# Ledger of designs, part 140: peptides against a protein of PDB entry 5TUV

Target 1, 107 residues: chain A of PDB entry 5TUV
Amino acid sequence: KEVIDRLRYLKAEIEDLELKERELDQQKLWLQQSIKNVMDDSINNRFSYVTHEDICNCFNGDTLLAIQAPSGTQLEVPIPEMGQNGQKKYQINLKSHSGPIHVLLIN
Target 2, 107 residues: chain B of PDB entry 5TUV
Amino acid sequence: AQECQNLEVERQRRLERIKQKQSQLQELILQQIAFKNLVQRNRHAEQQASRPPPPNSVIHLPFIIVNTSKKTVIDCSISNDKFEYLFNFDNTFEIHDDIEVLKRMGM

## One batch from the design tools (peptide; made by RFdiffusion4, then SolubleMPNN)

Design b2_p22_6_s2 (from b2_p22_6, 10 letters changed)
Fold by OpenDDE base, seed 5:
Structure b2_p22_6_s2 (fold): chain B 107 residues (1-107), chain C 107 residues (1-107), chain A 22 residues (1-22)
Amino acid sequence: as target 1 above (107 residues)
Amino acid sequence: as target 2 above (107 residues)
Amino acid sequence: SKEEQENLEYHKKLQEKVNRIN
């Protein structure tokens, strides 16, 4: 009897948790859409940038590449392998489908 | 009972997923706030300067930052089409998204 | 090998960031 009651309790709780998880999924979707809407706003889009100084303050002493690409751009980083010249290949592959990619060098 | 134990494991699994999703939602909220703060900062700055920044002096969202040593040799080539880029490095590098940059900026 | 492990760890760290970006 106690085991049966425990089983019933657990099943009911799991069902409630399933509902809660779906609720969170919907909230995430809503929030993501909200963020997109805010970023796509004409005024916000006009001012949605960082400066070279901003980046330099975040990363001190290194060479920095700023790569601006449209949302949905595919980014691939292959596992480093030995090249034909014996040098390891450290690579970044970018594929955009909706617009050009812009690259800035920040020293 | 084994069935009871299985359900308890499932319950715990779902609880952990819910916790993770709640954390992810909080991060999205912070991202939205950071973006709004960025926009506000830039609007104010341009108002004070009475002009927009030069086009090549800023990095527009969305973007990524590639961080590498000053000694690293970087080669960039366009592959297949105008929307595909290949970056070659002779040493290791780091990648950071715009969200992380905004966090580091204190937005 | 040690080198392979280092490569794997390096790639793993980058892949984590890539997954966030994509």
Scores: peptide ipSAE 0.255, ipTM 0.872, DockQ to the pose 0.835
Fold by OpenDDE base, seed 2:
Parts: C-alpha cells; structure tokens; sequence
Structure b2_p22_6_s2 (fold): chain B 107 residues (1-107), chain C 107 residues (1-107), chain A 22 residues (1-22)
C-alpha cells in the first residue's frame, strides 16, 4: 500500500510539473516575441546603440573589435587546430544574409 | 519498486528543467529591462545634445565584441560572398554578445 | 584611447584593414 500510495503521489506531481514546464515554455515564447517587438519598434531601434566609451568601460587592456552583424548572422568559431604551418588556427567566420557587416576597432 | 524509483528520477529531472527554465526566463526579463534602459539613456542624451551622435561613434545593436591581446595579429578578409567575413587571429580571443555588454554596463 | 604608444602603429594598421573592409 505504501508503494502504491507513493506511485499515485509521484504520478500526480509529475503531471503538475508537466503543466508548469509547458507554462514556462509559453512564457518564454511570449517574452521573446515581446523583446523582438520592442527592438523592432522604429523609435527604440533608433536609440538601440552603445558608445565606444561604454565598450571601453566593459573591457580593459585588450584589442577590441566591435562587429555589427544583422540579426540572423551565422557565427562560426572552429576549434583551434594546428595549421599547415604548425600554427594553431584561431578563426571567426561570419555569414550574413540580411545585410552588411560593419567592423570597428575600439581604441 | 523499480517503477517508484523511476518516477522519482523523472520527477527530479523535471524539477531541474523547470529550475533552468525559470532562470532563463529571468534572464530574458533582465534583457528587456536593460534594453529599455539603454534606449531611455540614449534618448535623454540626444535630447540634451540636441543632435544624434556621429555615425561612427556608436555601435548599433545587434553586435558582438571580440577581445584579444594587444599583441594578437588580426587579419580580416571578405569572401567571394560579400556577406561572408573571415577573421584570423594568431592567438586566442574572446567573444561577447550585446546582452553581456549591456549587463556589464549596468543597464 | 587606451592604446599604448608602442602599440599605436599596430592598431593603425589594423584599423586601416578594417576600414578597407567596410
């Protein structure tokens, strides 16, 4: 009886957890769409930028590249491997489908 | 019973997934807030200056930041497809998205 | 700018490359 009661309890709890998980999934989708709508708004889009100072305040001591890539741009970073000349290859591959990529050196 | 143990494992698995999804949802909320704060800041700044910033002085979203040592040699080339870029580094680098930057900015 | 003087030439060359791409 104890085992049967535990089974019933667990099954009921799992059912509740399934509902909770689906609720969270829906909330995520809603929020993602909300963020997209906010960012796509013409007024918000006009002011959706950071300054060189902003970036410099976030990072120090290194060379900084700012790459403005349109939404949906594919970013590939191959695992570093030895090249033909014995040098490890550190690479970034970018593929844009919706617009040009703009690169800035942040000094 | 083995069935009871299996259900307990399943329950725990679902609880962990729910916890992860809750955290992800919280991050999305913070992203939305950060973006709204960024827009508000920039609107206020431009109102005070009575003009928009120079085009080359700002980095429009979406973007990524690549940081590497000052000693790192960076080569960039455009592939046959004008929307494809290849970056080569002779040493390691880090990549940060705009979301992380906004967090570091305290937005 | 956070660039060191000894690194200025390097960054200038890098910026030139970036500007040519843009």
Amino acid sequence: as target 1 above (107 residues)
Amino acid sequence: as target 2 above (107 residues)
Amino acid sequence: SKEEQENLEYHKKLQEKVNRIN
Scores: peptide ipSAE 0.140, ipTM 0.858, DockQ to the pose 0.030; fails the geometry check
Fold by OpenDDE base, seed 1:
Structure b2_p22_6_s2 (fold): chain B 107 residues (1-107), chain C 107 residues (1-107), chain A 22 residues (1-22)
Amino acid sequence: as target 1 above (107 residues)
Amino acid sequence: as target 2 above (107 residues)
Amino acid sequence: SKEEQENLEYHKKLQEKVNRIN
């Protein structure tokens, strides 16, 4: 009897949690769409940028590359392996399908 | 008894997923706020300057930042496909997305 | 090896960033 009652309680609670999870999934979807709409707005798009100073203030004393690429651009970082010359391979592979990639050096 | 234990494990799993989704939702909200603040800042700045910034002085979203040592040698190759880029480094590097940059900027 | 482990950890950290971007 006690075990049966506990089972019933747990099943009911799990059902409630499933509903809550679906609610959160829906909210995430709507918010993602909202963000997309805001970013795609012509006025917002015109002013959607950061400056060299902004980047320099975020990072200290290093070489910085700013890579601007369209949404959906594929980014790949292979596992470092020993090259033919005995040097480790540190690489970034980028492939864009919808537009050009722009690179800026920030020092 | 075993079924009860299984359901309790499932219950806990769902609770953790819900917690994670709630956190992700909050991050999305902050991202949207940060973007709006960025746009507002830039609009105000351009109004004060009475001109837009030079094209090569700003980085438009979306972008990534690659951070590496000042001693790191970087070369870039463009494949036959004009949308494919290969970056080679002689040492380790870090990657940061635009969302993280906006956070660091205090937007 | 220790070097392999370091490489793996390095790659793991970068891959986390990549997964966020993609």
Scores: peptide ipSAE 0.250, ipTM 0.871, DockQ to the pose 0.896
Fold by OpenDDE base, seed 4:
Structure b2_p22_6_s2 (fold): chain B 107 residues (1-107), chain C 107 residues (1-107), chain A 22 residues (1-22)
Amino acid sequence: as target 1 above (107 residues)
Amino acid sequence: as target 2 above (107 residues)
Amino acid sequence: SKEEQENLEYHKKLQEKVNRIN
């Protein structure tokens, strides 16, 4: 029966797909660790920055704030809600656990 | 058969997950490449200038960029402790991570 | 222009606040 053959084929294919998915999961973990290692390298860390010009070239006509915070810093942007004065609240909440937060006005 | 249909649905779901994971992996690869290119650029630039840039002229990774209208009023305060920051805006803003910035820079 | 001056002043004030926090 064609259905029986299809079932066998599908089961075999699903098994192959499971293997492929696990392979991709492992590759992702490996790459994430690799990226971390590269970024944590002392030499790379020394040169891991962008300039004001870089930022200005990426954005035009707006006020730009650069917020440099340590990895692991919690960033919360609440959904705008009506405040006490009837105005919507536009906020950014930052909580650092491992170091200071540095803020720069770019333009 | 119902079993065949169920397996086909599962197969398709797995294929879609694999596709998504492949895309995510590609993005990670691009991130790593962008970072390496950034480091290379900065090293070369500092070699040409024979000095590092002034400390306040660069933004070190990791960072975020907040852009808003020039008319937007921004207030920043330290809340609760020295590790918690609150930014208040009287209008909407956008947030961009360092990865997006590197992409816009063409890294 | 006056608008540009106002914007400049705004940015100056904002920068001062940011610098104080840092």
Scores: peptide ipSAE 0.163, ipTM 0.863, DockQ to the pose 0.029

Design b2_p22_6_s3 (from b2_p22_6, 9 letters changed)
Fold by OpenDDE base, seed 2:
Structure b2_p22_6_s3 (fold): chain B 107 residues (1-107), chain C 107 residues (1-107), chain A 22 residues (1-22)
Amino acid sequence: as target 1 above (107 residues)
Amino acid sequence: as target 2 above (107 residues)
Amino acid sequence: EEEEKKNLEYHKKLQEKVKRIN
């Protein structure tokens, strides 16, 4: 009896949680679309940039590369493996589909 | 009894997923706010300067920042497909997306 | 051919830029 009651309770709670999770999923999709719309706006797109100073203020000490690429550009970072020379290969692969990639050396 | 335990595990699993999704949603909200603040800042700055910034002085979104040691040797190759870029490093690097940069900027 | 040449030139310019920090 007690077990049966617990089972009923748990099943009901899980159903409620499923609804909540789906609600959150929908909210996420809505917000993602909203962000996309905001970024794609002509005025916002015109002003969607950071300055060299902005980047320098965020990072210090190391060499900084800024890579600007079109939305949807594929970024691949292979797991470092031993190369032919016995050295690990540290690589970044970028594949653009809609426009040029621009690289800036910040410091 | 075993079924009860299984459902309890499932309940807990769902609760954790919901918590994670709530956090992710909050992050998206912050991203949108940060972007809007960035646009506002840049609009104001250009109004004061009465001109847009020089093209090479800004980094347009979307972008990534790669940081590595000053001692790291960096090589960039463009494949036969002009849309593909290969960066080769002789040491480790870190990648930061534009979202993280905006956070660090305090947007 | 011209496109390949342009790509090569871009590559060279990029290499030069990156080498400045080495």
Scores: peptide ipSAE 0.118, ipTM 0.865, DockQ to the pose 0.023
Fold by OpenDDE base, seed 4:
Structure b2_p22_6_s3 (fold): chain B 107 residues (1-107), chain C 107 residues (1-107), chain A 22 residues (1-22)
Amino acid sequence: as target 1 above (107 residues)
Amino acid sequence: as target 2 above (107 residues)
Amino acid sequence: EEEEKKNLEYHKKLQEKVKRIN
């Protein structure tokens, strides 16, 4: 039966896709760890920065704040809701767990 | 048959997941390349200048960039918990992570 | 001109606050 043949084909293909998906999952994990290792390298860490010029070149005409915080810092941006004064609240909440937060005004 | 249709749906779902995972993997690869290029650029720049940049002139990874109108009033305060920072804006803002910045820089 | 002055003053104040936080 043609249907039976199609079923067999689909089952075989799905099995191959399962293998491919697992392969990609492993590659992702390995690459993530690789990136972490590269960034944590002492030499790379020394040079892992951008300049004011870099930021200014990326953005034009706005006030720019640069917030450097350690990895794992909690970032919360509440949904803008009306405050007690009738003004919407536009907020950023930061919670650092492993180090200081550094703030720079770019322009 | 119903079983055939079910497997077709499953096949398509897996194909889409694989496609998404492939895209995510590619993004990670690009991130790694961008970071390496950044490090190389900075090393070369410091060699040319024969000195490191001033400490307050650079932004170390990881960081975020907040951009808003020049008319936006920004208040920053530290909560009772020394590890919590609150930013208040009287208008909308945008947040960009360091990965996006590196992309905009062409790294 | 006034807007520019206000903007400049705002940025100066903000920068001072940031320095204190840092």
Scores: peptide ipSAE 0.119, ipTM 0.870, DockQ to the pose 0.030
Fold by OpenDDE base, seed 5:
Structure b2_p22_6_s3 (fold): chain B 107 residues (1-107), chain C 107 residues (1-107), chain A 22 residues (1-22)
Amino acid sequence: as target 1 above (107 residues)
Amino acid sequence: as target 2 above (107 residues)
Amino acid sequence: EEEEKKNLEYHKKLQEKVKRIN
């Protein structure tokens, strides 16, 4: 009796959790669409930028590259391995399919 | 007993996923707020200055920031259409997305 | 490994367009 009751309880709880998870999935989808709509708004898009000062304040003392690319641009960072000259390769590969990539040096 | 244990493991697994999804939703909310604050700031700033910023003085979203030591040598290879970039560094680097930057800016 | 080889080939192909950002 006790084991049977425990099994029933657990199964019922799991079912409730499944419903909760689906609810969260829907909320995420809705929120993502909301963010997209806000960012795609003509006025918001016009003002969706940061300045050199903004970036410098976040990363003092470093060489900074600001890379602006369309959403969905492929970003690859290969695992550092030894190159032909024996030096480790530290690389970033970018591939865009919807527009050009722009790079700014921030000093 | 074994069946109960299996269901308890499944229950715990689902609880953890739900927790993760809740956290992700919170992050999305913060992203939306940060973006709206950024837009508001920039609109106000341009109104006060009575002009938009110079084109090469700002970084439009979406973007990434690559930071590395000032001693790091950076080489960049660019495709003809500027759709593909290959960056080579002689030392380690860090990549930060625009979301993280907005957080650091206090947006 | 193949990806690294491709990257190297890409780098060689675009050697004339390489810019030092320093």
Scores: peptide ipSAE 0.126, ipTM 0.870, DockQ to the pose 0.039; fails the geometry check
Fold by OpenDDE base, seed 3:
Structure b2_p22_6_s3 (fold): chain B 107 residues (1-107), chain C 107 residues (1-107), chain A 22 residues (1-22)
Amino acid sequence: as target 1 above (107 residues)
Amino acid sequence: as target 2 above (107 residues)
Amino acid sequence: EEEEKKNLEYHKKLQEKVKRIN
């Protein structure tokens, strides 16, 4: 009797958690769409940029590359492996499908 | 008893997923706020300057930032189709997305 | 000072390469 009651309680709680999880999934979807709409707005798009100063204030003392690419651009960073000369290879691969890639040296 | 244990494990699993989804939702909210603040800042700045910034002085979203030591040698090559870029570094680097940059900017 | 000069030259070379890529 006690085991049966515990089972029933747990099943009911899990069902409530499933409902909560679905609610969060829907909220995420709606928020993602909202963000897209805000970013795609013509006025917002016009002012959706950062300056060199902004980047320099966030990162100092290093070489900084800014890479602007269209949404959906493929970014690949292979695991470093030893090259033929015994040096590890550190690489970034970019593949754009919808427009040009723009590269800037910040400092 | 075994069935109760299985359901308790499932309950805990769902609770953890819900916690993760709540955190992800909060991040999306912060992203939207940061973007709106960025747009507002830039709009105000251009109004004060009475002109837009030079095209090559700003980085439009979406973008990534690559930082590495000033001693790092960087080579870049473009594929035949001109939509693929390969960066080679002789040392380690870090990649930061625009979302992280906006956070560091305090947006 | 030499390190700063080397860094400057490096950045200039890199910037030229970036400009050609763009």
Scores: peptide ipSAE 0.117, ipTM 0.869, DockQ to the pose 0.030

Design b2_p22_6_s4 (from b2_p22_6, 8 letters changed)
Fold by OpenDDE base, seed 4:
Structure b2_p22_6_s4 (fold): chain B 107 residues (1-107), chain C 107 residues (1-107), chain A 22 residues (1-22)
Amino acid sequence: as target 1 above (107 residues)
Amino acid sequence: as target 2 above (107 residues)
Amino acid sequence: DEEEKKNKEYYEKLQKKVNKIN
């Protein structure tokens, strides 16, 4: 009797949680689209940039490459493996499908 | 008893997923706020300067930052249309997206 | 200033390498 009542309660709660989870999923999708719309706005797009100073304030002492790539650009970082010369290969592969990639050296 | 325990495990799993999704949603909200703050800052700065910044002095979103030691040797090959890039490093590097940069900027 | 100069030179070298490869 107690077990049966507990089972019914748990099943009902799980159903409520399923509804809540779906709600959150929908909210996420909506917010993602909202962010995209805000970024694609002509005025916002015009001012969607950071300066060299901004980057330098975030990082110090290292060589910094700023890679401006269109949304959807494929970024691949292979797992470092030993090359033919016995050196580990540290690589970045970029492939854009919507526009050119621009690289800036910072510092 | 076993069925009750199984449902309690499922309940807990769903609660954890909901918590994670709520956190992700909050992060998206913060991203949107950071972007809006960036736009506002840049608009104000350009109004004061009465001119836009030089094209090569800023990094337009979306972008990534690659940082590595100053001793790291970097080789780059690109396609003619600049749609494909291959970077080779002789040492480790770090990659940071524009979202992280905005966070570090305090936006 | 000197660091900027070094970085500029490095960037130019990178560009030259890229142009050579292309």
Scores: peptide ipSAE 0.097, ipTM 0.854, DockQ to the pose 0.025
Fold by OpenDDE base, seed 2:
Structure b2_p22_6_s4 (fold): chain B 107 residues (1-107), chain C 107 residues (1-107), chain A 22 residues (1-22)
Amino acid sequence: as target 1 above (107 residues)
Amino acid sequence: as target 2 above (107 residues)
Amino acid sequence: DEEEKKNKEYYEKLQKKVNKIN
Protein backbone atom coordinates (compact mmCIF):
# COMPACT_ATOMS: atom_id res chain seq x y z
CA LYS B 1 0.00 0.00 0.00
CA GLU B 2 2.72 2.42 0.92
CA VAL B 3 4.77 1.43 -2.12
CA ILE B 4 1.78 1.82 -4.40
CA ASP B 5 1.08 5.27 -3.06
CA ARG B 6 4.70 6.26 -3.54
CA LEU B 7 4.64 4.99 -7.11
CA ARG B 8 1.56 7.04 -7.87
CA TYR B 9 3.15 10.12 -6.40
CA LEU B 10 6.39 9.69 -8.31
CA LYS B 11 4.65 9.08 -11.61
CA ALA B 12 2.52 12.16 -11.20
CA GLU B 13 5.52 14.27 -10.28
CA ILE B 14 7.51 13.01 -13.25
CA GLU B 15 4.68 14.01 -15.55
CA ASP B 16 4.71 17.48 -14.07
CA LEU B 17 8.46 17.68 -14.52
CA GLU B 18 8.14 16.66 -18.15
CA LEU B 19 5.73 19.51 -18.72
CA LYS B 20 8.06 21.91 -16.97
CA GLU B 21 10.99 20.80 -19.08
CA ARG B 22 9.04 21.30 -22.29
CA GLU B 23 8.03 24.73 -21.09
CA LEU B 24 11.64 25.66 -20.50
CA ASP B 25 12.61 24.37 -23.92
CA GLN B 26 9.97 26.55 -25.51
CA GLN B 27 11.06 29.57 -23.50
CA LYS B 28 14.62 29.04 -24.65
CA LEU B 29 13.57 28.97 -28.28
CA TRP B 30 11.53 32.12 -27.89
CA LEU B 31 14.33 33.92 -26.14
CA GLN B 32 16.84 32.88 -28.78
CA GLN B 33 14.56 34.22 -31.47
CA SER B 34 14.13 37.42 -29.49
CA ILE B 35 17.88 37.87 -29.22
CA LYS B 36 18.25 37.29 -32.94
CA ASN B 37 15.58 39.86 -33.71
CA VAL B 38 17.24 42.42 -31.46
CA MET B 39 20.64 41.85 -33.00
CA ASP B 40 19.29 41.95 -36.55
CA ASP B 41 17.65 45.30 -35.99
CA SER B 42 19.34 47.90 -38.14
CA ILE B 43 19.87 50.40 -35.35
CA ASN B 44 21.12 47.82 -32.89
CA ASN B 45 23.40 46.33 -35.50
CA ARG B 46 24.94 49.74 -36.12
CA PHE B 47 25.89 50.03 -32.46
CA SER B 48 26.82 46.42 -31.78
CA TYR B 49 30.54 46.91 -31.20
CA VAL B 50 33.19 47.09 -28.53
CA THR B 51 36.30 49.24 -28.46
CA HIS B 52 39.94 48.34 -28.16
CA GLU B 53 39.84 49.80 -24.69
CA ASP B 54 36.99 47.51 -23.76
CA ILE B 55 39.00 44.48 -24.77
CA CYS B 56 42.18 45.66 -23.11
CA ASN B 57 40.30 46.14 -19.88
CA CYS B 58 39.11 42.56 -20.02
CA PHE B 59 42.52 41.01 -20.64
CA ASN B 60 45.91 41.98 -19.29
CA GLY B 61 49.41 41.22 -20.38
CA ASP B 62 48.71 39.05 -23.39
CA THR B 63 48.74 39.32 -27.13
CA LEU B 64 45.15 39.72 -28.20
CA LEU B 65 43.64 38.96 -31.56
CA ALA B 66 40.14 40.13 -32.28
CA ILE B 67 38.54 38.10 -35.01
CA GLN B 68 35.44 39.54 -36.57
CA ALA B 69 33.66 36.70 -38.25
CA PRO B 70 30.13 36.49 -39.58
CA SER B 71 27.61 34.40 -37.76
CA GLY B 72 27.92 30.79 -38.70
CA THR B 73 31.64 30.92 -39.27
CA GLN B 74 33.21 27.56 -38.72
CA LEU B 75 35.77 27.45 -35.94
CA GLU B 76 38.07 24.49 -35.63
CA VAL B 77 40.68 24.02 -32.97
CA PRO B 78 42.45 20.75 -33.56
CA ILE B 79 43.78 18.81 -30.63
CA PRO B 80 47.45 19.63 -30.37
CA GLU B 81 49.53 16.91 -31.93
CA MET B 82 53.22 16.52 -32.31
CA GLY B 83 54.51 18.03 -35.49
CA GLN B 84 57.38 16.91 -37.64
CA ASN B 85 59.77 18.79 -35.42
CA GLY B 86 58.42 17.21 -32.29
CA GLN B 87 56.61 20.38 -31.35
CA LYS B 88 52.93 20.43 -30.59
CA LYS B 89 50.85 22.22 -33.16
CA TYR B 90 48.48 24.80 -31.83
CA GLN B 91 46.12 25.86 -34.57
CA ILE B 92 42.92 27.71 -35.27
CA ASN B 93 41.05 27.18 -38.50
CA LEU B 94 38.36 29.60 -39.53
CA LYS B 95 36.04 29.25 -42.48
CA SER B 96 33.34 31.75 -43.26
CA HIS B 97 30.59 31.13 -45.75
CA SER B 98 28.74 34.42 -45.58
CA GLY B 99 31.42 37.07 -45.62
CA PRO B 100 35.03 37.99 -45.10
CA ILE B 101 36.82 37.58 -41.81
CA HIS B 102 38.57 40.56 -40.31
CA VAL B 103 41.39 40.30 -37.80
CA LEU B 104 42.61 43.02 -35.48
CA LEU B 105 45.65 42.97 -33.27
CA ILE B 106 44.85 44.50 -29.92
CA ASN B 107 47.82 46.00 -28.04
CA ALA C 1 10.26 -1.89 -4.59
CA GLN C 2 12.85 -1.66 -7.32
CA GLU C 3 10.39 0.22 -9.51
CA CYS C 4 9.99 2.87 -6.87
CA GLN C 5 13.73 3.30 -6.63
CA ASN C 6 14.04 3.56 -10.40
CA LEU C 7 11.42 6.27 -10.54
CA GLU C 8 13.12 8.18 -7.77
CA VAL C 9 16.34 8.13 -9.74
CA GLU C 10 14.52 9.30 -12.84
CA ARG C 11 12.83 12.05 -10.86
CA GLN C 12 16.14 13.30 -9.59
CA ARG C 13 17.62 13.17 -13.07
CA ARG C 14 14.81 15.30 -14.44
CA LEU C 15 15.12 17.79 -11.60
CA GLU C 16 18.78 18.25 -12.38
CA ARG C 17 18.08 18.75 -16.08
CA ILE C 18 15.45 21.33 -15.27
CA LYS C 19 17.88 23.13 -13.02
CA GLN C 20 20.45 23.21 -15.79
CA LYS C 21 17.94 24.50 -18.30
CA GLN C 22 16.85 27.20 -15.89
CA SER C 23 20.45 28.28 -15.55
CA GLN C 24 20.93 28.34 -19.30
CA LEU C 25 17.81 30.40 -19.72
CA GLN C 26 19.08 32.88 -17.19
CA GLU C 27 22.33 33.17 -19.10
CA LEU C 28 20.44 33.98 -22.28
CA ILE C 29 18.48 36.65 -20.47
CA LEU C 30 21.68 38.18 -19.21
CA GLN C 31 23.13 38.03 -22.70
CA GLN C 32 20.20 39.96 -24.09
CA ILE C 33 20.45 42.55 -21.35
CA ALA C 34 24.18 42.91 -21.90
CA PHE C 35 23.69 43.47 -25.61
CA LYS C 36 21.01 46.08 -25.06
CA ASN C 37 23.23 47.86 -22.57
CA LEU C 38 26.10 47.81 -25.05
CA VAL C 39 23.96 49.35 -27.76
CA GLN C 40 22.69 52.00 -25.39
CA ARG C 41 26.21 52.88 -24.29
CA ASN C 42 27.45 53.22 -27.83
CA ARG C 43 24.48 55.26 -28.97
CA HIS C 44 24.99 57.66 -26.13
CA ALA C 45 28.71 57.91 -26.76
CA GLU C 46 28.26 58.67 -30.44
CA GLN C 47 25.61 61.25 -29.66
CA GLN C 48 27.99 63.01 -27.32
CA ALA C 49 30.84 62.87 -29.82
CA SER C 50 28.54 63.79 -32.71
CA ARG C 51 30.37 61.26 -34.86
CA PRO C 52 30.84 57.53 -35.19
CA PRO C 53 34.07 55.95 -34.03
CA PRO C 54 36.81 55.32 -36.57
CA PRO C 55 36.15 52.06 -38.36
CA ASN C 56 39.36 50.39 -37.24
CA SER C 57 38.94 51.41 -33.62
CA VAL C 58 36.00 49.16 -32.90
CA ILE C 59 35.22 45.47 -33.07
CA HIS C 60 31.80 44.65 -34.41
CA LEU C 61 29.84 41.69 -33.15
CA PRO C 62 30.02 38.82 -33.62
CA PHE C 63 33.66 38.32 -32.77
CA ILE C 64 36.02 36.14 -30.83
CA ILE C 65 39.09 37.05 -28.85
CA VAL C 66 42.20 34.94 -28.94
CA ASN C 67 44.68 35.62 -26.20
CA THR C 68 48.13 34.14 -25.85
CA SER C 69 51.44 34.98 -24.25
CA LYS C 70 53.36 37.89 -25.70
CA LYS C 71 56.12 35.41 -26.30
CA THR C 72 53.96 33.24 -28.50
CA VAL C 73 54.82 33.26 -32.17
CA ILE C 74 51.77 33.62 -34.34
CA ASP C 75 51.58 32.84 -38.03
CA CYS C 76 48.52 33.61 -40.09
CA SER C 77 47.58 32.36 -43.52
CA ILE C 78 44.72 34.03 -45.31
CA SER C 79 42.82 32.86 -48.35
CA ASN C 80 42.48 35.11 -51.35
CA ASP C 81 38.84 35.80 -50.62
CA LYS C 82 39.54 36.27 -46.90
CA PHE C 83 36.95 33.67 -46.07
CA GLU C 84 39.45 31.22 -44.66
CA TYR C 85 42.10 31.78 -42.02
CA LEU C 86 44.69 29.48 -40.56
CA PHE C 87 46.47 30.52 -37.39
CA ASN C 88 49.51 28.72 -36.11
CA PHE C 89 50.82 29.24 -32.61
CA ASP C 90 53.96 27.87 -31.07
CA ASN C 91 52.27 27.79 -27.68
CA THR C 92 48.88 27.51 -26.04
CA PHE C 93 46.12 30.06 -26.49
CA GLU C 94 42.67 30.84 -25.15
CA ILE C 95 39.52 31.70 -27.05
CA HIS C 96 36.77 33.89 -25.68
CA ASP C 97 33.48 34.70 -27.34
CA ASP C 98 31.79 38.06 -27.43
CA ILE C 99 29.32 37.00 -24.75
CA GLU C 100 32.09 36.41 -22.26
CA VAL C 101 33.67 39.73 -23.19
CA LEU C 102 30.43 41.57 -22.54
CA LYS C 103 30.22 39.87 -19.17
CA ARG C 104 33.73 40.93 -18.29
CA MET C 105 32.86 44.46 -19.37
CA GLY C 106 30.06 44.49 -16.84
CA MET C 107 27.34 45.06 -19.40
CA ASP A 1 39.42 48.32 -56.10
CA GLU A 2 40.37 51.00 -53.63
CA GLU A 3 38.61 49.33 -50.76
CA GLU A 4 40.33 46.10 -51.59
CA LYS A 5 43.66 47.87 -51.59
CA LYS A 6 42.98 49.34 -48.20
CA ASN A 7 42.05 45.98 -46.84
CA LYS A 8 45.14 44.44 -48.30
CA GLU A 9 47.28 47.13 -46.78
CA TYR A 10 45.65 46.58 -43.45
CA TYR A 11 46.39 42.89 -43.48
CA GLU A 12 49.92 43.54 -44.59
CA LYS A 13 50.39 45.88 -41.67
CA LEU A 14 48.86 43.34 -39.38
CA GLN A 15 51.20 40.70 -40.68
CA LYS A 16 54.13 42.99 -40.07
CA LYS A 17 53.02 43.57 -36.53
CA VAL A 18 52.59 39.89 -35.94
CA ASN A 19 55.99 39.24 -37.42
CA LYS A 20 57.44 41.88 -35.17
CA ILE A 21 55.95 40.17 -32.17
CA ASN A 22 57.45 36.96 -33.43
Scores: peptide ipSAE 0.086, ipTM 0.853, DockQ to the pose 0.021; fails the geometry check
Fold by OpenDDE base, seed 5:
Structure b2_p22_6_s4 (fold): chain B 107 residues (1-107), chain C 107 residues (1-107), chain A 22 residues (1-22)
Amino acid sequence: as target 1 above (107 residues)
Amino acid sequence: as target 2 above (107 residues)
Amino acid sequence: DEEEKKNKEYYEKLQKKVNKIN
């Protein structure tokens, strides 16, 4: 009796959790679309930038590369492997499908 | 019963997923806020300056930042097609997306 | 000063490379 009741309770709770998870999924989709709409707005897009100073303030003392690439650009960072010359290969691979990639050196 | 234990494990798994999704939603909200704040800042700045910033002085979203030591040698080449870029570093590097940068900026 | 000069030269070279790529 007690075990049966516990099983029923757990099954009911799991069902409720499934509904909650679906709700969260929908909210995520909605919010993502909202963000996209805001960013794609002509006025917002015009002002959607950071300055060199902004970046330098975040990363003082380093060599900085700013890479502008369209949304959806493929970014690959292979695991460093030993190269032919005996040096580990530290690489970044970028593949854009919708537009050019722009690179800036930030000093 | 074993069935009860299995359901309890499933219940806990779903609870953890829900928690993770809630956290992700919060991050998206923060992203949206940060972006709006960035736009507002830039609009105000350009209004005060009565001109837009020079094209090469700003980094338009979306972007990524690669930071590495000042001693790191960086080589870049276009590979396969004009939309594919290969970066080679002789030492370790870090990658940061625009979202993280906005957070560091306090947006 | 010398190290700073070397760093500057490095950045200039890097900038030229980046600009050339673009």
Scores: peptide ipSAE 0.068, ipTM 0.853, DockQ to the pose 0.029
Fold by OpenDDE base, seed 1:
Structure b2_p22_6_s4 (fold): chain B 107 residues (1-107), chain C 107 residues (1-107), chain A 22 residues (1-22)
Amino acid sequence: as target 1 above (107 residues)
Amino acid sequence: as target 2 above (107 residues)
Amino acid sequence: DEEEKKNKEYYEKLQKKVNKIN
C-alpha cells in the first residue's frame, strides 16, 4: 500500500508539473512577441542604438568590430581546423537575406 | 518499486526543466527592460543635444561585437551588395551579441 | 565638412585594420 500511495502521489505531482511547464511555455511565447512588438515600434526603432563609448566601456584592451546586420542574418563560425597551409582557420561568415551589413571599427 | 523510481527520475527531470525555463523567462524580462531603458536614454540624450548623433557614431540594433587581440590581422571579403561578409582572422576572437552588451552597459 | 572629415578618417582607420579582399 505504501508503494501504491507513493505512485499516486508521484503521478499527481507530475501532472501538476506538466501544467506548470505549459504555463511557462505560454509566458515565454507571449514575452517573445512582446519584445518583438516593442522593437518593431517606429519610435523605439529610431532610438535602438548604442554609441562607440558604450562599447568601449564594455570592452577594453582589444580590437573591437561592430557588425550591424538585419535580424535573421545567418552567422557561421566554422570549427577551427587546419588549412591547406597548416594554419588554423578563424573565420566568420555572415549572410543577410533582407538587407546590407554594416561594419564599424570601434578601437 | 522500480516504477516509483522511474517516476521519481521523471519528476526530477521535469523540475529541472521548469527551473531552466524560469531562468530563461527572467532573461527575456531583463532584455525587454534593458531595451526600454536604452531607448529612454537615447531619447533624452538627443533632446539635450538638440540633434541626432552622427550616423557613423552609433551602432543600431541588432548587432554583434567581435573582440580580438590588437595584434590580430583581420581580412574581410564583401559581396557587391554587402549582403555577404567573410572575415578571416589570424588568431582567435570572441563574439558578443547586443543583449550581452546591454547587460554590460547596465541597462 | 568637419563631419565628413571625421567620417573619412574613421573609415581610413578601419581600412588599416580590416583589409578588403576583392
Scores: peptide ipSAE 0.082, ipTM 0.854, DockQ to the pose 0.021

